# Peptides against a protein of PDB entry 3VA4: the designs that were tried, part 3

Target 1, 107 residues: chain A of PDB entry 3VA4
Amino acid sequence: EPIGQLRLFSGTHGPERDFPLYLGKNVVGRSPDCSVALPFPSISKQHAVIEISAWNKAPILQDCGSLNGTQIVKPPRVLPPGVSHRLRDQELILFADFPCQYHRLDV

## One batch from the design tools (peptide; aimed at target 1 S42 I43)

Design b1_p11_2_s4 (made by RFdiffusion4, then SolubleMPNN; from b1_p11_2, 5 letters changed)
Fold by OpenDDE base, seed 4:
Structure b1_p11_2_s4 (fold): chain B 107 residues (1-107), chain A 11 residues (1-11)
Amino acid sequence: as target 1 above (107 residues)
Amino acid sequence: SPVVFDPSVLE
């Protein structure tokens, strides 16, 4: 049962894609082994992680030392590697140059 | 330099 969703907006790469997020670690990266697989050259093999805990309603986003970075769109903020960011519902995120949005599901 | 994204295009 997914706890959240990460939406990759449409762009030059192709159409919009939705990825389910589960309890535990959801790795974002270019590697096909990632929970959120973004098969684009500017995305690191293991780019970032979204961790969802049963005792914490809000997911934690951390950049994993990616080459092209992870940013919060509003308010604008570049995430230093390994620094925890608490995601809010409808949060807009850039993985490298790819805009995404987190959506909390009612479960 | 950070990418500047206008979120209004997504709203």
Scores: peptide ipSAE 0.160, ipTM 0.765, DockQ to the pose 0.174
OpenDDE base, seeds 1, 2, 3, 5: peptide ipSAE 0.143, 0.155, 0.140, 0.153; ipTM 0.758, 0.774, 0.761, 0.770

## One batch from the design tools (peptide; aimed at target 1 N68)

Design b1_p12_1 (made by RFdiffusion4)
Pose (drawn by RFdiffusion4):
Structure b1_p12_1 (pose): chain A 107 residues (1-107), chain P 12 residues (1-12)
Amino acid sequence: as target 1 above (107 residues)
Amino acid sequence: LMTPQQALELLA
């Protein structure tokens, strides 16, 4: 069962798309093989990874050296490549120009 | 590229 959710907000691309997040590595990228496939040209083929060790542990987000970056929206931050960031529930993230929101599920 | 502030305005 999913233990988290990545919401890609509605935009030019159409209505919101929700992606389940599971224990283990959840790769965000443009490739259809990615756990979270965001099939938009500005997204890197392997853009970021969300690693989840347990349902009761904060996911770790890392940028994988993406071209257009990964940012935390609030507080505003750029995530340097390879630096771990613990995700908080409801945290807003940008992958390139695409805003998303992480939600922890229950349980 | 989109800034965090622009993302907040968009989502408001």
Fold by OpenDDE base, seed 5:
Structure b1_p12_1 (fold): chain B 107 residues (1-107), chain A 12 residues (1-12)
Amino acid sequence: as target 1 above (107 residues)
Amino acid sequence: LMTPQQALELLA
């Protein structure tokens, strides 16, 4: 059962997509086997990871040394590679130039 | 690349 969700907002790339997030590591990347597969050239094959250790703990986002980076939108912040960022509910995230939003699910 | 400001404007 998913613990959270990552929304990829609609854009020139296409419509909105929602990705379920589960306990463990949810890899964000261009590779098709990623939990959050973003098949776009500007996304690194292994771009970032959202790790959820428990249902009652905030997920941890880390950039995996991506080429085009990971940013938090509000307040604005570039995430250095490998540095843990605790995601807030409704957090707005940029993976390269793709805006996304994390939200926890009430299960 | 998109900036956070651009993202906010896009999503507003």
Scores: peptide ipSAE 0.649, ipTM 0.942, DockQ to the pose 0.955
OpenDDE base, seeds 1, 2, 3, 4: peptide ipSAE 0.643, 0.075, 0.077, 0.082; ipTM 0.941, 0.732, 0.730, 0.735

Design b1_p12_1_s1 (made by RFdiffusion4, then SolubleMPNN; from b1_p12_1, 4 letters changed)
Fold by OpenDDE base, seed 5:
Structure b1_p12_1_s1 (fold): chain B 107 residues (1-107), chain A 12 residues (1-12)
Amino acid sequence: as target 1 above (107 residues)
Amino acid sequence: MLTPEEALELLA
């Protein structure tokens, strides 16, 4: 079962989409085989990764050296490539210009 | 990159 969810908010690209997040590495990227596939030109093929090591641990977000970056909205922070960021529940994230939100699922 | 303000506007 999914441990978390990443929501891509609606925009000019289309409607809202929800991506389940599972134990292990959930790759965010433009490539269609990514767990969180964001098929947009400004997203790198492998843009970032959300790693969930255990159901009772906060996920770790890392930018994978993306072209257009990964940011936390509140408080604002640009994530340097490869640096671990522990996601908080309801965290707002920008992958390039695409706003997303992580939330933990109650299983 | 979007500013935090721009991001929040997108989420509103």
Scores: peptide ipSAE 0.063, ipTM 0.729, DockQ to the pose 0.771
OpenDDE base, seeds 1, 2, 3, 4: peptide ipSAE 0.058, 0.058, 0.062, 0.050; ipTM 0.719, 0.725, 0.724, 0.715

Design b1_p12_1_s2 (made by RFdiffusion4, then SolubleMPNN; from b1_p12_1 with L1M Q5E Q6E)
Fold by OpenDDE base, seed 5:
Structure b1_p12_1_s2 (fold): chain B 107 residues (1-107), chain A 12 residues (1-12)
Amino acid sequence: as target 1 above (107 residues)
Amino acid sequence: MMTPEEALELLA
């Protein structure tokens, strides 16, 4: 079962989409085989990764050296490539210009 | 890249 969820908010690109997040590495990227596939030109093929090591641990977000970056919205923070960021529940994230939100699922 | 303020406005 999914441990978390990443929501891509609606926008000019289309409607809202929800992506389940599982134990292990959940790759965010433009490539169609990514766990969180964001098929948009401004998203790198492998843009970032959300790693969930255990159900009782906060996920770790890392930018993978993306062209257009990964940011935390509140409080503002640009994530340097390869630096671990522990996601908080309800965290708002920008992958390039695409706003997303992580939330933990109650299983 | 988008500013945090712009992002928050999109989510409001």
Scores: peptide ipSAE 0.048, ipTM 0.717, DockQ to the pose 0.893
OpenDDE base, seeds 1, 2, 3, 4: peptide ipSAE 0.046, 0.041, 0.045, 0.041; ipTM 0.711, 0.704, 0.710, 0.707

Design b1_p12_1_s3 (made by RFdiffusion4, then SolubleMPNN; from b1_p12_1, 4 letters changed)
Fold by OpenDDE base, seed 4:
Structure b1_p12_1_s3 (fold): chain B 107 residues (1-107), chain A 12 residues (1-12)
Amino acid sequence: as target 1 above (107 residues)
Amino acid sequence: MMTPEEALALLA
């Protein structure tokens, strides 16, 4: 059962897509075996990780040393590699130039 | 790299 959702907004790349997030590590990246597979050249093979624990429902986002970075939109913040960021519900995220939104599911 | 301001404008 998914605990959260990551929405990739529509753009020049194509239509909107929703990715379920589960307990443990949810890797965001260009590689097809990533939990959140974003098959775009500007996304690193392993770009970032969203980790959700049983004892803390708020996910932790970390950039994995991606080439084109990970940003929080509001308040504006570029995430240095390996620095933990606690995601808030409805938070807007940029993976490279791709806008996404995290949504906490009521489970 | 797209700025946070640009991203916010796209999603407004």
Scores: peptide ipSAE 0.046, ipTM 0.703, DockQ to the pose 0.934
OpenDDE base, seeds 1, 2, 3, 5: peptide ipSAE 0.042, 0.044, 0.046, 0.044; ipTM 0.700, 0.703, 0.705, 0.704

Design b1_p12_1_s4 (made by RFdiffusion4, then SolubleMPNN; from b1_p12_1, 5 letters changed)
Fold by OpenDDE base, seed 2:
Structure b1_p12_1_s4 (fold): chain B 107 residues (1-107), chain A 12 residues (1-12)
Amino acid sequence: as target 1 above (107 residues)
Amino acid sequence: MMTPEEALKLLE
């Protein structure tokens, strides 16, 4: 069962989409085999990774050396490639120009 | 390219 969720907000690209997150590595990217598949040209094939080690631990977000970057919205921060960022519940994230939100699920 | 500030304005 999913223990987290990543929401892609609605925009010019289309409607809102919710992606389940599971234990282990959840890859965010343009490639269709990514756990969080964002099929947009500005998203790298393997853009970032959200790693969840346990159901009761905060996920770790890392940019994978993406072309257009990964940013935390509040407080603003550009994530250097490979640097771990511990996600807070309700964290707002930009993958390139696409705003998303992480949500911890009650399990 | 969207800035975090711009994103925050759109989402909150």
Scores: peptide ipSAE 0.270, ipTM 0.853, DockQ to the pose 0.927
OpenDDE base, seeds 1, 3, 4, 5: peptide ipSAE 0.182, 0.241, 0.204, 0.223; ipTM 0.804, 0.838, 0.816, 0.828

Design b1_p12_2 (made by RFdiffusion4)
Pose (drawn by RFdiffusion4):
Structure b1_p12_2 (pose): chain A 107 residues (1-107), chain P 12 residues (1-12)
Amino acid sequence: as target 1 above (107 residues)
Amino acid sequence: MLTPEQALAMLS
């Protein structure tokens, strides 16, 4: 069962798309093989990873050296490549120009 | 490119 959710907000691309997040490595990228496939040109083929060790542990997000970056929206931050960031529930993230929101699920 | 402040404004 999914233990988290990545919401890609509605935009030019159409209505909101929701992606389940599971225990282990959840790769965000443009490749259709990615756990979270965001099939937009500005997204890197392997853009970021959300690692989840347990349903009761905060996911770790890392940028994988993406071209257009990964940012935390609030407080505003750029995530340097390879630096771990613990995700909070309802935290807003940008992958390139695409805003998303992480939600922890229950349980 | 979209800034965090701009993204926050869009989503508020």
Fold by OpenDDE base, seed 3:
Structure b1_p12_2 (fold): chain B 107 residues (1-107), chain A 12 residues (1-12)
Amino acid sequence: as target 1 above (107 residues)
Amino acid sequence: MLTPEQALAMLS
């Protein structure tokens, strides 16, 4: 079962979407086979990865060398490619210009 | 591309 969730907020692209996150690597990208498939031209095919090693550990977010970047909203931070960022519950993330939020699920 | 400030504005 899912350990976390990534919410894509509603916008000009359409309604809100929630993506379940599982143990292992959850790839965020434009490619349709990504765990978090964001089929938008500003999203790289393999944009970022959220890796969850255990239910009791904070997920790790890494940008995969995306064209338009990955940013943490609060506090503001641009993530350099390949650098690990530990996600906090309720973390607000920008993949390119798409605002998302990570949620830890109660399991 | 949204800035963090712009993102905060839309989500706050």
Scores: peptide ipSAE 0.131, ipTM 0.771, DockQ to the pose 0.924
OpenDDE base, seeds 1, 2, 4, 5: peptide ipSAE 0.081, 0.126, 0.084, 0.118; ipTM 0.733, 0.769, 0.741, 0.761

Design b1_p12_2_s1 (made by RFdiffusion4, then SolubleMPNN; from b1_p12_2 with Q6E M10L)
Fold by OpenDDE base, seed 1:
Structure b1_p12_2_s1 (fold): chain B 107 residues (1-107), chain A 12 residues (1-12)
Amino acid sequence: as target 1 above (107 residues)
Amino acid sequence: MLTPEEALALLS
């Protein structure tokens, strides 16, 4: 069962897409085998990772040294590669220029 | 790269 959800907002790239997030590592990247596959040239093959543990279920986001970066929108923060950021419910994230939102699923 | 302000505007 999914523990969370990452929503990619609609835009010039196409319609909105929702990706389920599970316990363990959920890789965000351009590669089609990523848990959160964002098939766009500005997204790195392995751009970032959202890791969720069974202990607290609060996701930890880390940029994987992406070319175009990962940012938290509010409050604004550019995530340094490899530095852990605990995601809050409803957190708005930018992977390169793509706005996304994390949503915690209460299951 | 979009600024946080620009990102917020997109979500309005």
Scores: peptide ipSAE 0.065, ipTM 0.716, DockQ to the pose 0.843
OpenDDE base, seeds 2, 3, 4, 5: peptide ipSAE 0.059, 0.059, 0.059, 0.061; ipTM 0.717, 0.715, 0.717, 0.718

Design b1_p12_2_s2 (made by RFdiffusion4, then SolubleMPNN; from b1_p12_2 with L2M M10E)
Fold by OpenDDE base, seed 3:
Structure b1_p12_2_s2 (fold): chain B 107 residues (1-107), chain A 12 residues (1-12)
Amino acid sequence: as target 1 above (107 residues)
Amino acid sequence: MMTPEQALAELS
């Protein structure tokens, strides 16, 4: 049962894609076995991680030392590697040059 | 640093 969702907006790369997020660690990266697989050269093999410890707690986003970074859009902020960021519902995130949005699902 | 169409114009 997914607890959240990460939406990759449509762009030159293709159509919009929605990735379910579950309890535990949801790795974002270029590697095909990542929970959120973004098969693009600007994305690191293991770019970031979204950890959900409980349905009633905000997910934690951490950049994994990616080459092209992870940014919070509003307000603008580059996430230092390994530093925990609590995700807000509807939060806009940039993984390298790919805009995404986190959405909390009803369970 | 932000870019990609300035975060899709912040979706609003």
Scores: peptide ipSAE 0.653, ipTM 0.946, DockQ to the pose 0.486
OpenDDE base, seeds 1, 2, 4, 5: peptide ipSAE 0.635, 0.178, 0.640, 0.146; ipTM 0.943, 0.798, 0.944, 0.785; seed 5 fails the geometry check

## One batch from the design tools (peptide; aimed at target 1 I43 D97)

Design b1_p13_1 (made by RFdiffusion4)
Pose (drawn by RFdiffusion4):
Structure b1_p13_1 (pose): chain A 107 residues (1-107), chain P 13 residues (1-13)
Amino acid sequence: as target 1 above (107 residues)
Amino acid sequence: SAETEAILAKELA
């Protein structure tokens, strides 16, 4: 069962798309093989990874050297490539110009 | 982008 959710907000691309997050490596990228496939040109083929060790541990987000970056929306931060960031419930993230929100699920 | 700003303003309201 999913233990988290990545919400891609509505936008030019259409209504909101929700992606389940599972234990292990959840790769965010443009490739259809990615666990979280965001099929938009500005997204890197392997853009970021959300690693989840357990349902009761914070996911770790890392940028994989993406072209257009990964940012934390609030507080505003750029995530340097390869640096781990613990995700908080409801945290807003930008992958390139695409805002998303992480939600922890229960349990 | 302006669209992204608008989306984020809506989500942070």
Fold by OpenDDE base, seed 3:
Structure b1_p13_1 (fold): chain B 107 residues (1-107), chain A 13 residues (1-13)
Amino acid sequence: as target 1 above (107 residues)
Amino acid sequence: SAETEAILAKELA
């Protein structure tokens, strides 16, 4: 069972998609074997990682040196590569230009 | 993009 969820909002690319997040490292990227596979050219093969250490701990988001960046929306922040950002429930994230939202699941 | 802006505006409202 997933500990969290990452929602990719619907857009010109297609419908909304929900990606389950599990304990450990959940890689976000264009590569099809990523936990959160975003098959779009503006997404780096390994764009970012969401690491969940425990169900009761805030996940850690890190940009992996992506070309088009990872940003937090509120408050606005561009994430420097490799710098840990603790995700809050309902956090809005931009991977390149793709808006996503992290949701903590009740487990 | 305009679409992204609209999504963000809705979610932040």
Scores: peptide ipSAE 0.113, ipTM 0.743, DockQ to the pose 0.815
OpenDDE base, seeds 1, 2, 4, 5: peptide ipSAE 0.110, 0.108, 0.104, 0.110; ipTM 0.744, 0.749, 0.740, 0.745

Design b1_p13_1_s1 (made by RFdiffusion4, then SolubleMPNN; from b1_p13_1 with K10E E11A)
Fold by OpenDDE base, seed 5:
Structure b1_p13_1_s1 (fold): chain B 107 residues (1-107), chain A 13 residues (1-13)
Amino acid sequence: as target 1 above (107 residues)
Amino acid sequence: SAETEAILAEALA
């Protein structure tokens, strides 16, 4: 069962979508085989990765050298490629300019 | 974008 969730907020692209996050690597990208598939041209094929090592550990977000970047919203921070960022529950993330939110599930 | 800003404002409210 999923350990977390990544929500893509609704926008001009369409309605909200929720992606389950599991133990291991959850790749965010434009490629359809990504765990978090964001089929938009401004998203890199493999844009970022959310790695969850254990249910009791904060996930690690890492930009994979994406073209349009990965940012944390509050407080604002551009994530340098390959640098690990520990996700907080309810953290707001921009992949390119697509707003998402990480949610830790209590399961 | 303006839309993104609105979405984030809503989420942070």
Scores: peptide ipSAE 0.114, ipTM 0.734, DockQ to the pose 0.731
OpenDDE base, seeds 1, 2, 3, 4: peptide ipSAE 0.096, 0.113, 0.109, 0.102; ipTM 0.723, 0.739, 0.731, 0.730

Design b1_p13_1_s2 (made by RFdiffusion4, then SolubleMPNN; from b1_p13_1 with E5Q K10E E11A)
Fold by OpenDDE base, seed 1:
Structure b1_p13_1_s2 (fold): chain B 107 residues (1-107), chain A 13 residues (1-13)
Amino acid sequence: as target 1 above (107 residues)
Amino acid sequence: SAETQAILAEALA
């Protein structure tokens, strides 16, 4: 069962897409085998990771040393590689220039 | 980009 959701907003790339997030590591990246596959050239093959533990369903986001970075929108913050950021419900995230939103699912 | 800014502005409104 999914514990969270990552929404990629619609844009020039196409329509909105929703990705389920599960316990463990959810890799965000350009590679098609990523949990959150964003097949765009500005996204690194392994761009970031959203990890969700059994005891704490609030996800931890880490940039994986991506080329074009990972940012939190409000308050604005560029995430240094490998530094943990606890995601809040409805948090807006930029992977490179792609706006996304985390949504916590009540399960 | 302008599109990204518009999306963010709408989401933050």
Scores: peptide ipSAE 0.119, ipTM 0.754, DockQ to the pose 0.835
OpenDDE base, seeds 2, 3, 4, 5: peptide ipSAE 0.105, 0.116, 0.117, 0.108; ipTM 0.746, 0.752, 0.755, 0.749

Design b1_p13_1_s3 (made by RFdiffusion4, then SolubleMPNN; from b1_p13_1, 4 letters changed)
Fold by OpenDDE base, seed 1:
Structure b1_p13_1_s3 (fold): chain B 107 residues (1-107), chain A 13 residues (1-13)
Amino acid sequence: as target 1 above (107 residues)
Amino acid sequence: SAETQAILAEALS
């Protein structure tokens, strides 16, 4: 069962998309086999990872050395590669220029 | 982009 959700807001790329997040590593990237597949040129093949452990359902986000970066919106912060960021419910994230929002599911 | 900015502004309003 999904522990969380990552929403990609609608835009010129198309309609809104929701991606389920599960225990373990949820890779965000352009590659079609990513858990969160964002098939856009500005997204790296393996852009970032959202890891959720069994001990705490709060995800940890890490940029994987992406070309165009990963940012937290509020407060504004560019995530250095490999640095762990604990996601808060409703957190707004930019993968390159694509706005997304993490939502914790009440399981 | 302007579109991204608008989305963020709305989400933060």
Scores: peptide ipSAE 0.114, ipTM 0.751, DockQ to the pose 0.838
OpenDDE base, seeds 2, 3, 4, 5: peptide ipSAE 0.104, 0.108, 0.107, 0.103; ipTM 0.743, 0.747, 0.749, 0.744

Design b1_p13_1_s4 (made by RFdiffusion4, then SolubleMPNN; from b1_p13_1, 4 letters changed)
Fold by OpenDDE base, seed 4:
Structure b1_p13_1_s4 (fold): chain B 107 residues (1-107), chain A 13 residues (1-13)
Amino acid sequence: as target 1 above (107 residues)
Amino acid sequence: SPETQAILAEALA
């Protein structure tokens, strides 16, 4: 069962998409085998990782040295590569210019 | 994008 969800908001790229997040590493990237596959040129093949542990189901987001960065919207923060950021429920994230939102599932 | 800007504006309001 998924522990969380990452929503990609609708935009010029297309409609909204929801990606389930599971225990372990959920890779965000352009590569099709990523857990959160964002098939857009401005997204790095392996852009970021959302890691969820069994003992702490609050996800940890890390940028993987992406070309166009990963940012938290509020409060605004550019995530340095490899620096852990604990995601809060409903947190808004920019992967490059693509706005997403994390949602914690009640499980 | 305009959509992104709208989302950001709402979040930062």
Scores: peptide ipSAE 0.207, ipTM 0.809, DockQ to the pose 0.604
OpenDDE base, seeds 1, 2, 3, 5: peptide ipSAE 0.203, 0.189, 0.204, 0.202; ipTM 0.810, 0.803, 0.813, 0.811

Design b1_p13_2 (made by RFdiffusion4)
Pose (drawn by RFdiffusion4):
Structure b1_p13_2 (pose): chain A 107 residues (1-107), chain P 13 residues (1-13)
Amino acid sequence: as target 1 above (107 residues)
Amino acid sequence: SAHSALLDEILAS
């Protein structure tokens, strides 16, 4: 069962798309093979990873050296490549110019 | 500009 959710907000691309997040590595990228496939040109083929060790542990987000970056929306931050960031519930993230929101599920 | 406007709308929600 999914233990988290990545919401890609509605935009030019159409209505909101929700992606389940599971234990283990959840790769965010443009490639259709990615666990979270965001099929937009500005997204890197392997853009970021969300690693989840347990349903009761904070996911760790890292940028994989993406071209257009990964940012935390609030507080505003750029995530340097390879630096771990613990995700909080309802935390807003940008992958390139695409805003998303992480939600922890229950349980 | 469009991306900023969209982000502001999300933050205002």
Fold by OpenDDE base, seed 5:
Structure b1_p13_2 (fold): chain B 107 residues (1-107), chain A 13 residues (1-13)
Amino acid sequence: as target 1 above (107 residues)
Amino acid sequence: SAHSALLDEILAS
């Protein structure tokens, strides 16, 4: 069962979508086989990864060398490629220009 | 809404 969720907020691209996050690596990218598939041209095929090592540990977000970057909204921070960022519950993230929010699920 | 709150956060950043 999912232990986290990534919400893609609604926008010009369409309605809001919720993606379940599981233990292990949850790849965010344009490729359809990504755990979090964001089929938009500004998203890299493999844009970023959210790795959840255990249910009681904060997920780690890493940009995978994406073209248009990965950013934390508050406080604002551009994530350098490959640098681990520990996600906080309710963290707001920009993948390219697409706003998302991570939240931990109560299992 | 969550979307509105998000936008506020983005705009405030």
Scores: peptide ipSAE 0.068, ipTM 0.721, DockQ to the pose 0.000
OpenDDE base, seeds 1, 2, 3, 4: peptide ipSAE 0.055, 0.057, 0.054, 0.058; ipTM 0.719, 0.718, 0.709, 0.719

Design b1_p13_2_s1 (made by RFdiffusion4, then SolubleMPNN; from b1_p13_2, 4 letters changed)
Fold by OpenDDE base, seed 3:
Parts: structure tokens; C-alpha cells; sequence
Structure b1_p13_2_s1 (fold): chain B 107 residues (1-107), chain A 13 residues (1-13)
């Protein structure tokens, strides 16, 4: 059972997609074997990682040195590579230009 | 969706 969810909003790329997030490292990237596979050219093969250490701990988001970056929308912040960002519930994230939202699930 | 609409506004500002 997932502890969190990452929602990719609908756009020109297609419909909305929801990705379950589990304990451990959830890699966001273009590679098909990523936990959050975003098969788009502007997404790096290993773009970012969302690490969940426990169900009652806020996930940690890190950019993995992606080409087109990872940003928090509100308040706006560009995430430097390797710097930990603690995700808040309902956090709005840009992976490159792709808007996503993190949601904590009730478990 | 409502969230998408809000996000669009934020991104446009």
C-alpha cells in the first residue's frame, strides 16, 4: 500500500497520471524503471528522488542534477542538486515544466 | 480541475 501519491497534471502530454509512493527512494525520471516514470525528453533519466523514511515523516525531495531542474511552486524555489527539501502535503512541484502535486495518503 | 486552474494562475503570475 502506498504512503503517498504524486499526481502529474494533465497537459499537452496527455491525461493526468497518479503514481504511488512507497517507503524508500522513489525515483522520478525518464527511465521506464523509475518509480515515477515521466517519459518526456525534458525529464532527465534520473531527475529527482522522493525518499520516504516513515509513514509519519515528511518525504524528502532532492533534485539529482537534472538538466531542466526541479522547482517548488509556492512559494517558488529552485532546488539545488542534492539539497533536501521536505515535502508538504499538497506540495506543487515542477519537474522541468511538468506540474505535479504530492499528496499524503491516509494509511 | 480546480487545482489545475489555480496552478495555471500561479504559473502565469
Amino acid sequence: as target 1 above (107 residues)
Amino acid sequence: SEVEALLAEILAS
Scores: peptide ipSAE 0.110, ipTM 0.714, DockQ to the pose 0.000
OpenDDE base, seeds 1, 2, 4, 5: peptide ipSAE 0.090, 0.095, 0.092, 0.099; ipTM 0.701, 0.705, 0.706, 0.707

Design b1_p13_2_s2 (made by RFdiffusion4, then SolubleMPNN; from b1_p13_2, 6 letters changed)
Fold by OpenDDE base, seed 3:
Structure b1_p13_2_s2 (fold): chain B 107 residues (1-107), chain A 13 residues (1-13)
Amino acid sequence: as target 1 above (107 residues)
Amino acid sequence: DEVAALLAEILAQ
């Protein structure tokens, strides 16, 4: 069962997509092997990682040295590569210029 | 979603 969800908002790229997040490392990137596969040229092959260590702990987001960066929207924060950011429920994230939202699932 | 719409608007500028 997924513990969380990452929503990619609809846009010029297409409709909204929801990606399940599981215990362990959920890689966000352009590579089709990523847990959160964002097949867009501005997304790095391995762009970021969302690590969930337990169902009752906030996930950790880390940028993996992406070309176009990872940002938190509110409050605004550019994530330095490799620095852990604790995700809050409903957190709005920009991977490059793609708006996403993390949602903790009630399981 | 209102937030999504707002973000889309901002990013589309």
Scores: peptide ipSAE 0.128, ipTM 0.721, DockQ to the pose 0.000
OpenDDE base, seeds 1, 2, 4, 5: peptide ipSAE 0.117, 0.119, 0.120, 0.121; ipTM 0.706, 0.706, 0.709, 0.706

Design b1_p13_2_s3 (made by RFdiffusion4, then SolubleMPNN; from b1_p13_2, 5 letters changed)
Fold by OpenDDE base, seed 3:
Structure b1_p13_2_s3 (fold): chain B 107 residues (1-107), chain A 13 residues (1-13)
Amino acid sequence: as target 1 above (107 residues)
Amino acid sequence: SEVEALLQQILAS
């Protein structure tokens, strides 16, 4: 049962995609084995990680030293590699230039 | 979507 969702907004790459997020580490990256597989050249093989420790705790987002970075949109913030960022519900995130949104699911 | 439109506004500013 997913605890969260990461939505990749539609764009030139194609339609919207929703990725379920589970307890533990949800890796965001270009590699097909990633929980959130974003098969785009500008995304690092292992770009970032969203870690969910418990259903009642905010997930932690960390950039994994990606080439093109991870950013919070509002307020704007570039995430330094390895620094924990606590995700708010409906947080807007840029992985490289791909806009995404985190959504907490009610389970 | 509504959120997508708002996001575009933010990104375009």
Scores: peptide ipSAE 0.105, ipTM 0.719, DockQ to the pose 0.000
OpenDDE base, seeds 1, 2, 4, 5: peptide ipSAE 0.092, 0.095, 0.093, 0.092; ipTM 0.706, 0.708, 0.710, 0.702

